# Peptides against a protein of PDB entry 4Z5W, part 159

Target 1, 305 residues: chain A of PDB entry 4Z5W
Amino acid sequence: IPDVFLELNKLWYFSAQSNLFNGEMPRSLSNSRSISLLSLRNNTLSGQIYLNCSAMTNLTSLDLASNSFSGSIPSNLPNCLRLKTINFAKIKFIAQIPESFKNFQSLTSLSFSNSSIQNISSALEILQHCQNLKTLVLTLNFQKEELPSVPSLQFKNLKVLIIASCQLRGTVPQWLSNSPSLQLLDLSWNQLSGTIPPWLGSLNSLFYLDLSNNTFIGEIPHSLTSLQSLVSKENAVEEPSPDFPFFKKKNTNAGGLQYNQPSSFPPMIDLSYNSLNGSIWPEFGDLRQLHVLNLKNNNLSGNIP

## One batch from the design tools (peptide; made by RFdiffusion4, then SolubleMPNN)

Design b2_p23_4_s1 (from b2_p23_4, 10 letters changed)
Fold by OpenDDE base, seed 3:
Structure b2_p23_4_s1 (fold): chain B 305 residues (1-305), chain A 23 residues (1-23)
Amino acid sequence: as target 1 above (305 residues)
Amino acid sequence: SSELEAFLAAKEASVPGQGITTL
């Protein structure tokens, strides 16, 4: 990428995604005062990620996902006072979340999907201080760590939490009950154990629940039949979605589906591939907005009512 | 019940896969 962004004093959006750009990010780009939206996703960019946050005063969105960047997560990003959305998916950091992210008050959406992030306890302890954080994606990190159950953790404004495919140990953490605005929860493909907690049914905005491919035991909590978002169409206030899309692979051989917004996910309860027992509650019939109910590969018994 | 069977039959079956990602 040429180093010509100083002259482009009116450039507010730069998208060069899905190209063959290599080398380092241009210094003029890292110092751009005009750029609000920066996407360099799916390139071969290398070197250390550096952004001059004192210069980049208009930066609101950063997508550097699927690049060959090296080094640490840029600890100065909280100084980018307007930066809301960050996609660092598929950047192999081999790092912890910087402590400076405690001060990241502009942050609304963060993805480190498949970024070799370590220490989930530290990551959550840091990120809970991001008062505006609504979307958090941590899939394919923290391999075989324990999902912290510390009751002091609080994500008050969290709407989307995705911590899938980490082989995480532990239980569904009680601190998630402090997230009353939670709409989408994906904890699939872990080693989570214990029972599914009844308080999940109190999350009135929760329309997408994936607990599949875990080691959950006991009965399906009856309170899941009372998920308000699945009983009736809430007039969900259209909140600003993250600028980055979500991807779900339906099958090993099928192309992943792209979801541009969390609301594009079908309303779902997936409890498949666990060790759940007991009956299927007939009151699942009350979930008129539910599109997908997946209970397969459990120890469920009785009649299908 | 036949009602739940009809309900379940009207629902899309999810297929197991990796969790949601952003790439």
Scores: peptide ipSAE 0.561, ipTM 0.860, DockQ to the pose 0.233; fails the geometry check
Fold by OpenDDE base, seed 5:
Structure b2_p23_4_s1 (fold): chain B 305 residues (1-305), chain A 23 residues (1-23)
Amino acid sequence: as target 1 above (305 residues)
Amino acid sequence: SSELEAFLAAKEASVPGQGITTL
């Protein structure tokens, strides 16, 4: 990418996604006063990520996903006072979340999907201070760590939480009950154990629940038949979605389906590939908005209602 | 039961896949 962004003093949006750009990010780009939306996703850019937040006063969205960047996560990003959305998916940091992210009050959407992030306890302890954080994607990190169940963790404004495919140990964490606005939860492809907690059915905005491919035992909580978002069409306030799309693969060899917004996911309960027992509750028939109920590969018995 | 143990032993706990990602 040429170092010409000083001349482009009115450039508000720069998207150079899915090209063959290599080398470092231009210094003039890292100092742009005009750019609000920056996407360099799916290139071969390298070096350390550096942004002059004192210069980049209009930066609201940053997508650097799927690049060859190296080094630490930029600790100065919280100084970008308008920065709301960050996609750092597939950047191999091999790092912890910076302590400075406690001060990241502008942050609304964060993805580190498949970014070799370490220490989930520290990451969650830091990110809980981001009062405006609504979307958090941490899939394919924290390999074989324990998901902390510290009740003091609070994500009050969290709407989308995805911590899938981490081989995480532990249980469904009690601190999720402190997120009453949660709409989408994906904890699939972990080693989570214990029972599915009944308080999940009290998350009135939860329309998408994926607990598949874990080691959960016991009965399906009857409270899941009372998920209000699946009983009635509440007027879901269209909240601004993240500036990055989501992907779900049906299998490892399939192309990922792209979902531009969390609301594009079908209303779903997926509890498949666990060790759940007992019956299917007849009251699942009350979930008139439910599109997908996946209970396959469990130890369920009795009649199908 | 021996049948349940055999069923559980034969049960692949997971099929190859992954959760939601952003790339």
Scores: peptide ipSAE 0.538, ipTM 0.855, DockQ to the pose 0.231; fails the geometry check
Fold by OpenDDE base, seed 1:
Formats: C-alpha cells, structure tokens, sequence
Structure b2_p23_4_s1 (fold): chain B 305 residues (1-305), chain A 23 residues (1-23)
C-alpha cells in the first residue's frame, strides 16, 4: 500500500480487504486524522501493528484480520478514544491480551478469533472492565485451558459471546448469569462438562445457544423451554452489529456461511454431541420463534414430543 | 464409562467442525 494518506486528508472510509497487499502498513495510514473505518482484512500485510492513537482521533473501526502481522497486540489501542470495533482474527500473536485493555471504554466489539491468544483467565479479567463491550469473539484460542468460573467476573452489557473451538475444560460459568442482555452464546467444540445450568433459561434475550460438541451430562434444563426471546418476537432488540462479519462452518472442509450481523443467525438451541439424558420436554413446542433445535447424538430417551 | 467412550468415539469419528468465527 503506498504511503499517500497524508494527501487523503478527507478519507473517512478505507477498505482494501481481500486483495494481495503485502509489506507494512503505511505510516501515513497509521497517522491518519480523517479515517473512521479502516479495513485491511484478508491481505498479506506484515510487520508490527502500530497505530498512532493521538493522531487517529476519528478511528472507530479497525479490521486487520487475516494478515501476516507479527509482534505483540498493540497495548496503546485504548488511547484511540473513539475506537469501537476491532477485528484481529487470524493474526498469529502468540500473546495475552494487554493489561491496558482494562481502560478500553470505547470498545464495543472485539474479535481475536484464531489469533493464538493465551490465558483465558487474564483475558476475561481484563475485558470485564470494558463497560461498553457487547460482542466478544475468542474462538480458536486458549487451547485446552480451563474456562474460569470466578463469580466476580461481570460482563453487564454483553450480547454476543463466542468462545468456541478452544478445547476448554470446566463448566458453564456462573458469571454468565450476570449478563442479562446476552443474545448469542457459542461455547461449542470445547471439553466443557457438568450439567447445563437452569439459570441459562433466565437469559430472556438469548435466541442463539450453541453448547454442541462438549461433554455435558444430565437432563436438559426445563427452563430452556421458557426462553422469552424464543417464545415471543417482542424482545428482538436490533442493536448495531459489529463492523465485521461472522462465519459458521458445518465442517472443516466446507466453505463458511457468512453472517453480516448476529441477528442473521437463525434462532437456535444446539445441544448436539453431548451426553445428555432424560426426555425432550414437550414445552419446547412453546418456543414459537425457534428455527433449529438440535439434540442429536445424546443419550436422550422417551417420546419425541 | 462405555457410553462416554462410545460418545468420544462418535465425536472423534465426526467430521471436525468449529464454532462461530470472524475469519
């Protein structure tokens, strides 16, 4: 990318995604006063990620995902006082989340999907201080770590939590009960154990639940039949989507389906590929907004309602 | 034990998938 962004003093939106750009990010770009949205996703950019937050006073969205950047996660990003959305997916950091992210009050949406992030306990302890954090994607990190169950963890404004495909151990963490605005939860493809907690059915905004491919035991909580967002349409709060899309693959060899916003996901309960027993509750028939109920590959018995 | 082993074997025999990502 040429170093010409000093001349582009009115440039508000720069998207150069899905090209063949290589080399480092231009210095003029990392110092741009005008840019609000920067997307360089799916290139071969290299070097250290550096943004001059004192210069980039209009920066609201940053997508650097799927690049060959090296070095640490930029600890100065909280100084970008208007920065709301960050997509750092598929950047191989091999790092922990910077402690400075405790001060990241502008942050609303963060993805580190497949970014070799380590120490989930530290990550969640840091990110709970982001009072405006609504979307958190941590899929394909923290390999074989323990999902912290510390009751003091609090994500008050969290709407989308995705911590899938980490081979995480532990149980469904009690601190999620402190997130009453949660709409989408994906904890699939882990090694989570224990029972599915009944309080999960008290998350009145939860329309998408994926607990598939874990080691959950016991009965399906009857409280899941009373998820208000799946009973009635009235609670579908359309919120501003993050400026980055979501992807769901059916298998490793399939092309991912792209979802431009969390509301584009079909209302779903996926409990498949667990060790759940007992009956299917007839009251799942009350979930009139439910599009997908996946209970396959469990130890369920009795009648199908 | 045997049911858990059968479950683990069925999971291993399943085509590897992944949860939601952003790339």
Amino acid sequence: as target 1 above (305 residues)
Amino acid sequence: SSELEAFLAAKEASVPGQGITTL
Scores: peptide ipSAE 0.535, ipTM 0.874, DockQ to the pose 0.238
Fold by OpenDDE base, seed 4:
Parts: structure tokens; C-alpha cells; sequence
Structure b2_p23_4_s1 (fold): chain B 305 residues (1-305), chain A 23 residues (1-23)
């Protein structure tokens, strides 16, 4: 990428995604006063990520996903006082979340999907201080760690939590009950155990629940038949979605499905591939907004209602 | 809907160890 961004003093949006750009980010780009949205996703950019937050006063969205960047997560990003959305998916950091992210009050959406992030306990302890954090994606990190169940963790404004495919141990954490605005939860493809907690059915905005491919035992909580978002069409005020898409990959050479917004996911309960027992509750028939109920590959018995 | 069928087909064809990602 050429070092010409000083002359582009009116440039508000720069998208150069899905190209063949290599080398480092040009210094003039890292010092741009005008850029609000920066996307360099799906390139071969390298070096350390550096942004001059004192210069980049208009930066609101940063997408650097699927690049060959190296080094630490930039600890100065909280100084970018308007920065709301960060996508660092598929950047191999091999790092912990910086302690400076406790001060990241502008942050609304964060993805480290498949970024070799370590220490989930520290990550959640830090990120709980981000009072405006609504979307958190941590899929494909934290290999063989334990999902912390510390009741003091509080994500009051969290709407989307995705921590899939981490081989995480532990239980569904009680601190998620402190997130009453939660709409989408994906904890699939872990080693989570214990029972599915009844308080999940009290999350009135929860329309998408994926607990599939874990080691959950016991009965399906009857409270899941009372998920208000799945009983009635709440006029959920569509809050501004993250400036990055979500993906569900297929094992086929056919490209994964792209979802531009969390609301584009079908209303779903997936509890498949666990060790759940007991009956299917007839009251699942009350979930008139439910598109997908997946209970396959469990130890369920009785009649199908 | 075609979107629901595509979602179900994606889920049946999901690679072991893949939840939702951002890439």
C-alpha cells in the first residue's frame, strides 16, 4: 500500500479488503486524521500493528482480519477514543489481552476469532471493564483452558457472546446471568460439562443458543420453553451491528455462509451432541418464533411431542 | 426458506470444532 494518505485529508472510508497487499501498513495511514472506517481484511500485510491514536481521532472501525501481522496486540488502542469496532480474526498474536483494554470505553464490538489468544480468565477480567462492549467473539482460542465461572464477572451490555471451538472445560458460567440483554450465545465445540442452568431461560432477548458438541448432562431446563424472544416477536430495537460479518463454515469446498448482522441468524436452540436425558418438553410448541430446534445425539427418551 | 435450508445444510456440513467465526 503506498504512503500517500497525508494528501487524502477527506478520506473517511478506506476498504482494500480481499486483495493481494503485502508489507507493512504505510505510516501515513497509521496517522490519518480523516479515516473513520479502515478495512484491510484478507490480505498478506505483515509487521507489527501500530496506530497513532493521537492522530487517528476519527477512527471508529478497524478490520485487519486475515493478515500476516505479528507481535503483540497494540496496547494503545484504548487511546483511539472513537474506536468502536475491532476485527483481529486470524491474526496469529500468541498473546494475552492487554491490561490497557480495561480503559477501552469506546469499544462496542471485538473479535479475536482464531488469533492464538491465551488466558481466557485474564481476557474476561479485563474486558468486563469495557462498559459499552456488546459483541465479543473469541472462537478458536484458549486451547485446553477452563471457562471461568467467577460470579464477580459482569458484562452488563453484552448482546453477542461467541466462544466456540476452544476445547474449554468448566460449566455454563453463572456470570452470564448478569447479561440480561444477551441475544446470541455460542459455546459450541467445547468440553463444557454439568447441567444446562435454568437461568438461561430468563434471558428474554436470547434468540440464538448453541451449546452443541459439549458434555452436558441432565434434563433440558423447562425454562428454555419460556424464552420470551422465541415466544413473541419482540420489536427488538435493532442496535447497530458490528462493522464485521459473521461466518458459519461448511466442511465442503463451498464457501461458508456469511451473516452481516447477528439478527440474520435463524432463531435457534441447539443442544445436539451432548449427554442430555429425560423428555422433550411439549411446551417447546410455545416457541412460535423458533426456526431450529436441534436435540440430536443425546440420551433423550419418551415421546416426541 | 432457502436461507434456513442453507443454514441447516451448513450445520450438517459443519467441520468438527467450528462454531461462529468472524473469518
Amino acid sequence: as target 1 above (305 residues)
Amino acid sequence: SSELEAFLAAKEASVPGQGITTL
Scores: peptide ipSAE 0.428, ipTM 0.833, DockQ to the pose 0.269

Design b2_p23_4_s2 (from b2_p23_4, 11 letters changed)
Fold by OpenDDE base, seed 3:
Structure b2_p23_4_s2 (fold): chain B 305 residues (1-305), chain A 23 residues (1-23)
Amino acid sequence: as target 1 above (305 residues)
Amino acid sequence: SAELQAYLQKLEDSVPGQGITTL
């Protein structure tokens, strides 16, 4: 990419996604005072990610996903006082989240999907201080780590939590009960164990629950039949979605479906591929907004209602 | 119900993928 952005003092949006750009990010771009939205997604950009946050005073969204960047996560990003959305998916950092992210009060949406992030305990301990954090995607990181169950963790404003495909050990963490605004939870493709906690049914905004491909045991909590968002259409105020899309692969060989907003996901309970026992509750019939109930590949017994 | 059975069966044919990602 040419180093010409100093002259582009009115450049508000720069998208160069899905090209063949290589080399480092231009220094003039990293110092742009005008840019609000920066997307360089799906390129071959390399070197360290550097942004001059003191210059980039208008930066609100950063998408650098699917690039060949190296080195550490930029610890100075919290100094970008208007930066709300970050997509660092498919950047191989091989790093921990910087301690400086405790101060990242502008942050609303963060993705490190498949970014070789390490130490989930430190990551969650840091990110809980981001009071405006609504969307957190940590899929394909933390391989075989333990999901911390520390009840002191608090994500009060969290709406979307995705920590899938990490082979995480542990249980469904009690600290998620401190997230009453949670709408979407994906903990699929882990090694989570224990019982599914009944308090999940108290998350009145929860319309999408994926606990599939784990090692959960015991009965399905009856409280899941009373998930308020699935019983009735609440007038959910559409909050601004992340500037990055979500992807769900139905099959390893299928193209991923793109979801531009979390609200575009079908209302779902997926408990498939566990070791759950007992009966299917007839009261799942009361979930009039439920599009997807997946209970396959469990030890369930009795009649299907 | 028969609808729930048919729905569960349609789900059985789905090869497990990955969880949600952003790329």
Scores: peptide ipSAE 0.502, ipTM 0.855, DockQ to the pose 0.234; fails the geometry check
Fold by OpenDDE base, seed 4:
Structure b2_p23_4_s2 (fold): chain B 305 residues (1-305), chain A 23 residues (1-23)
Amino acid sequence: as target 1 above (305 residues)
Amino acid sequence: SAELQAYLQKLEDSVPGQGITTL
């Protein structure tokens, strides 16, 4: 990428995604006073990520995902006072979340999907201080760590939590009950155990629940048949979506479907590939907004209602 | 119920995959 962004003093949006750009980010780009949205996703950019936050006073969105950047996560990002959305997916950091992220009050949406992030306990302890954090994606990190159950963890404004495909141990953590605005929860493809907690059915905005491919036991909580967002449409608050798309692979061989916003996901309960027992509740028929109910590969018995 | 049966018939033969990502 050429170092010409000093001359582009009115540049508000720069998207150069899905190209073959290599080398480092231009210094003039890292010092741009005008840029609000920066997307360099799906390139071969390298070196350390550096942004001059004192210069980049208009930066609101940063997508650097799927690049060959190296080194630490930039600890100065909280100094970018308007920075709301960060996508660092598929950047191989091999690092912990910086302690400075406790001060990241502008942050609303964060993805480190497949970014070799370590220490989930530290990550969640830090990120709970981000009072405006609504979307958190941590899929394909924290290999074989334990999902923290610390009751003091609090994500008050969390709408989307995705911590899938980490081989995480532990149980569904009680601190998630402190997130009453949660709309989408994906904890699939872990090694989570115990019972599915009945308080999940009290999350009145929860329209998408994926607990598939874990080691859950016991009965399906009857409270899941009372999820208000799946009974009626009235509570579907469209909130501002992240400036980055989501991807779901249906199978290993299919291309991932792109979802531009969380509301584009079909209303779903997926409890498949567990060790759940008991009957299927007939009251799942009350969930008029439910598109997908997946209970396959469990120890369920009785009749299909 | 017929509605619940219709939800269960949408059970795709999903081969092992992964959770939601942003890439």
Scores: peptide ipSAE 0.478, ipTM 0.848, DockQ to the pose 0.237; fails the geometry check
Fold by OpenDDE base, seed 5:
Structure b2_p23_4_s2 (fold): chain B 305 residues (1-305), chain A 23 residues (1-23)
Amino acid sequence: as target 1 above (305 residues)
Amino acid sequence: SAELQAYLQKLEDSVPGQGITTL
């Protein structure tokens, strides 16, 4: 990308995603006072990610996903006082979340999907200080780590939590009960064990639950039949979605479906590929908003209602 | 219900995908 952004002093939106750009990010771009939205997703950009946050006073969204950047996660990003959305998916950092992210009060949406992030305990301990954090995507990181169950962890404003495909050990963490606004939970493709906790049914905004491909045992909590978001169409105020899309592969061989907003996901309970036993509760029939109930490949018995 | 059974069956035929990603 040419170093011409100094002349573009009125440039508010720069999207150059899905091109063939290589080399480093231009210094004039990293110092742009005008840019609010920066997307360089799906290129071959390299070098260290550096943004002059003292210059980039209008920066609200940053998408650098699927690039060849190297080095550390930029510890100065919290100094970008208007920066809300960050997509760093498919950047191979091999790093921990910077301690400076405790101060990232502008942050609303963060993705490190498939970014070789390490130390989930430190990551969650840091990110809980982001009081405005609503969307957190950590899929394909923390390989075979233990999912921390520390009850002091608090994500009060969290709406979307995705920590899938990490082979995480542990149980469904009780600290998630401190997130009463949670709408979408994906913990699929881990090695989580124990029982599915009944308090999940108290998450009145939870319309999408994926616990599939784990090692859960015991009965399906009856409280899941009372998930308020699936019983009634409450006018959930559509909160502003992240500036980055979500992807779900329906099959390993299928192209990923793109979901531009969390609300574009069908209302779903997926408990498939576990070791759950007992009956299917007939009260799942009360979940009038439920589109997807996946209970396959378990040890369930009795009659299907 | 028959609809729930048909839905469960349709899901049985689906190979589970990867969890949600942002790329």
Scores: peptide ipSAE 0.473, ipTM 0.845, DockQ to the pose 0.228; fails the geometry check
Fold by OpenDDE base, seed 2:
Structure b2_p23_4_s2 (fold): chain B 305 residues (1-305), chain A 23 residues (1-23)
Amino acid sequence: as target 1 above (305 residues)
Amino acid sequence: SAELQAYLQKLEDSVPGQGITTL
């Protein structure tokens, strides 16, 4: 990318997604006072990520996903006082979340999907201090670590939590009960064990639950038949979605479906590929808003209602 | 229900995937 952004003093939005750009990020871009939205997603950019947050006073959104950046996660990003959304998916950092992210009060949406992030305990301990954090995506990190169950963890404003495909051990963490605004939970493709906790059915805004491909045992909690968002059409106030899309692969060989907003996901309960036992509750018929119920490949018995 | 049963059968052909990602 040419180093010409000093002349572009009115540039508010720069999108150069899905090109063949290589080399480092231009220094003039890293110092732009005018840019609010920056997307360089799906290129071959390299070097360290550096942003002059004292200059970039209008920066609200940053998408650098699927690039060849190296080095540490930029510890100065919390100094970008208007920065709300960050997509760092598919950047191989091989790092922990910086301690400075405790001060990241502008942050609303963060993705490190497939970014070689390490130490989930430290990551969650740091990110709980981000009071405006609504969307957190940590899929394909923390390989074979233990999902912390520390009850003191608190994500008060969390709406979307995705920590899938990490081979994480542990149980469904009780600290999620402190997130009453949770709408979407994906903990699929882990090594999570124990029972599915009944308090999940108390998350009134939870319309999408994926616990598939784990080692859960016991009965399906009857409280899941009373999920308020799935019983009645909530007049959910459309909250501002993340500036980055979500992707779900149906099959290993299929192209990922793109979802521009969390609300674009079908209302779903997926408990497939576990060791759950007991009966299917007839009261799943009361979930009038439910589009997808997947209970496949469990030890369930009795009649299908 | 018959609809639930038909839905569960369609999901039987689902090949192992990944959870939600942002790329």
Scores: peptide ipSAE 0.484, ipTM 0.847, DockQ to the pose 0.228; fails the geometry check

Design b2_p23_4_s3 (from b2_p23_4, 10 letters changed)
Fold by OpenDDE base, seed 5:
Structure b2_p23_4_s3 (fold): chain B 305 residues (1-305), chain A 23 residues (1-23)
Amino acid sequence: as target 1 above (305 residues)
Amino acid sequence: SEELEKYLKELEESVEGQGITTM
């Protein structure tokens, strides 16, 4: 990418995604006073990520995903006082979340999907201080770590939590009960154990629950039949989605699906590939907004209602 | 779009099809 952004003093939006750009991010770009949205995703950019947050006073969205950046996560990003959305997916940092992210009050959406992030306990301890954090994607990190169950963890404004494919041990963490605005939860493809907690049914905004491919035991909590978002058409307040799309593979042999907004996911309960027992509650029939109920590959018995 | 197809192909190749991801 050429170092000409000093001359582009009115450039508000720069999208150069899905190209073949290589080398480092231009210094003039890292010092741009005008840029609000910067997307360089899906390139071959390299070197250390550096942003002059004192210069980049208009930066609101940063997408650097699927690049060959190296080194540490930029600890100065919280100094970008308007920065709301960060996509760092597929950047192999081999790092922990910086302690400075405790001060990241502008942050609303963060993805580190498949970024070789380490220490989930530290990451969650840090990120709980981000009071405006609504979307958190941590899929394909923290390999074989334990999902912390510390009840003091608080994500009060969290709407989307995705921590899939981490081989995480532990249980469904009780601190999630402190997230009453949670709409989408994906903890699939882990080694989570214990029972599915009944308090999940108290998350009135929860329309998408994926606990598939774990080691959960016991009965399906009856409280899941009372998920208010699935009983009635709540006018899900269309809150501004993150500036990055979500991807889900439908089947092992099918192409991925892109979801531009969390609301584009079908209302779903997926408890498949566990060790759940007991009966299917007839009251699942009350979930009039439910599109997908997946209970396959469990130890369920009795009649199908 | 060709861009979407490229991302979907990268998702297929990355084995990231286990749960929701971003790229």
Scores: peptide ipSAE 0.449, ipTM 0.785, DockQ to the pose 0.517
Fold by OpenDDE base, seed 3:
Structure b2_p23_4_s3 (fold): chain B 305 residues (1-305), chain A 23 residues (1-23)
Amino acid sequence: as target 1 above (305 residues)
Amino acid sequence: SEELEKYLKELEESVEGQGITTM
């Protein structure tokens, strides 16, 4: 990318995604006062990520996903006082989340999907201080770590939590009960154990629950048949979606489906590929907004209601 | 119920996933 952004003093949006750009991010771009939305996703950009947050006073969204950046996560990002959305998916940091992110009050949406992030305990302890954090995606990190169950963790405004494919150990963490606005939970493809906690059914906004491909045991909590968002069509307040898309693979050979908003996911309960036992509750029939109920590959018995 | 069987069948096509990502 040429270093010409000094002359582009009116540039508000720069999208150069899905190109063949290589080398470092231009210094003039890292110092742009005008830019609000920056997407360089799916290139071959390299070097260390550097943003001059004191210059980049209009930066609201940053998508650098699927690049060959190296080094640490930029600890100065919290100084970008308007920065709301960050997508760092598929950047191999091999790092922990910086302690400075405790001060990241502008942050609303963060993804580190497949970014070689380490220390989930530190990550969650830091990110709980981001009072405006609504979307957190940490899929494909924290390999074989333990999902912290510390009851003091609080994500009061969290709406979307995705921590899939981490081989995480532990149980469904009680601290999630402190997130009453949670709409989407994906903890699939881990090594989570224990029982599915009944308090999940008290998350009135929860329309998408993926606990598939874990080691959960016991009965399906009857309280899941009372998930209010799946019983009645509440007017989900259209909140501004993250400026980055979500992807879910259906099949190994199919391209991932793109979801531009969390609300574009079908209302779902996926408990498949566990060790759950007991009966299927007939009261799942009360979940009139449910599109997908996946209970396959469990130890369930009795009649299908 | 027939509805529950329908919801279970529509998912036979869900093969090896990685969960949700942003990439």
Scores: peptide ipSAE 0.471, ipTM 0.826, DockQ to the pose 0.262; fails the geometry check
Fold by OpenDDE base, seed 2:
Structure b2_p23_4_s3 (fold): chain B 305 residues (1-305), chain A 23 residues (1-23)
Amino acid sequence: as target 1 above (305 residues)
Amino acid sequence: SEELEKYLKELEESVEGQGITTM
């Protein structure tokens, strides 16, 4: 990318995604006073990520995903006082989240999907201080770590939590009960164990639950049949989505389905590929807004009523 | 019930997939 952004003093949106750009990010771009949205995703950009947050006073959205950047996560990003959305998916940092992110009060949406992030305990302890954090994607990190269950963790405004395919050990963490606005939870493709907790059915905004491909045991909590968002549509608060799309890979197609907003996911309960036992509750028939119920490959018994 | 069995069978999708990602 040419170093000409000093001349572009009115540039508020720059999207150059899905090109063949290589080399480092231009220094003039890292110092742009006018830019609000920057997307360079799906290129071959390299070097260290650097942003001059004192110059980039209008920056609200940053998408650098699917590039060959290296080095540490930029610890100065909290100084970008308007920065709300960050997508760093597929950047191989091999790092922990910086302690400076405790001060990241502008942050609303963060993805580190497949970014070789380490220490999930430190990551969650830091990110709980981000009072405006609504969307958190940490899929394909923290390999074989333990999902922290520390009850003091608080994500009061969290709406979307995705921590899939980490081989995480532990249980469904009690601290998620402190997130009453949670709409989407994906903890699939881990090594999570124990029982599915009944308090999940108290999350009145939860319309998408994926706990598939774990080692959960015991009965399906009856409280899941009373999820208000799946009984009636009346409480679906349309909130601003993150500026980055979500992808769900199906095993049959190399191309994952793209979802531009969390609300574009079908209302779903997926508990498949566990060790759940007992009966299917007849009150699942009350979930009139449910589109997908997947209970396959469990130890369930009895008649479907 | 036969009605719930039918309903659950209509809702049962074989979603063999990795969890949600961004790219």
Scores: peptide ipSAE 0.457, ipTM 0.801, DockQ to the pose 0.265; fails the geometry check
Fold by OpenDDE base, seed 4:
Structure b2_p23_4_s3 (fold): chain B 305 residues (1-305), chain A 23 residues (1-23)
Amino acid sequence: as target 1 above (305 residues)
Amino acid sequence: SEELEKYLKELEESVEGQGITTM
């Protein structure tokens, strides 16, 4: 990418995604005063990520995903006072979340999906201080770590939490009950154990629940049959989606389906591939907004109601 | 229920993924 962004003093949006750009990010781009949305996603950009947050006063969205960047996560990003959305998916950091991110009050949406992030306990402890954080994607990190159950963790404004495919140990953490605005929860493809907690059914905005491919035991909580977002349409909060797409694969070898917003996901309960027992509650028939109920590969018994 | 049987039959292969990601 040419180093000409000093002349582009009115450039508000720069999208150069899905090209063949290589080398480092231009210094003039890292110092742009005008740019609000920056997407360099799906290129071969390299070097360390550096943004001059004191210059980049208009930066609101940053997508650098699927690049060959190296080094540390930029600890100065919280100084970008208008920066709301960050997509760092598929950047191999091999790092922990910077402690400075506790000050990231502008942050609303963060993805580190498949970014070799380590120490989930530290990551969640830091990110809970992001008071405006609504979307958090941490899939394909923290391999074989323990999902912290520390009751002091609080994500007050969290709407989307995705921590799939981490082989995480532990239980469904009680601190998630402190996120009453949660709409989408994906904890699939972990090693989570214990029972599914009944308080999940109290999350009145929860329309998408994926707990599949874990080691959960016991009965399906009857409270899941009363999820208000799945009973009625009235709780569908249309909020501005993050400036990055989501992907769900049908299988390990398939191309992922792209979802441009969380509301594009079908209303779903997936509890498949666990060790759940007991019967299927007939009151799942009350979930008139439910599109997908996946209970396969469990120890369930009785009749299908 | 017939409606629950429908939801169980509408089990799309799409739910067998590695969870949701960004890219």
Scores: peptide ipSAE 0.406, ipTM 0.754, DockQ to the pose 0.276; fails the geometry check

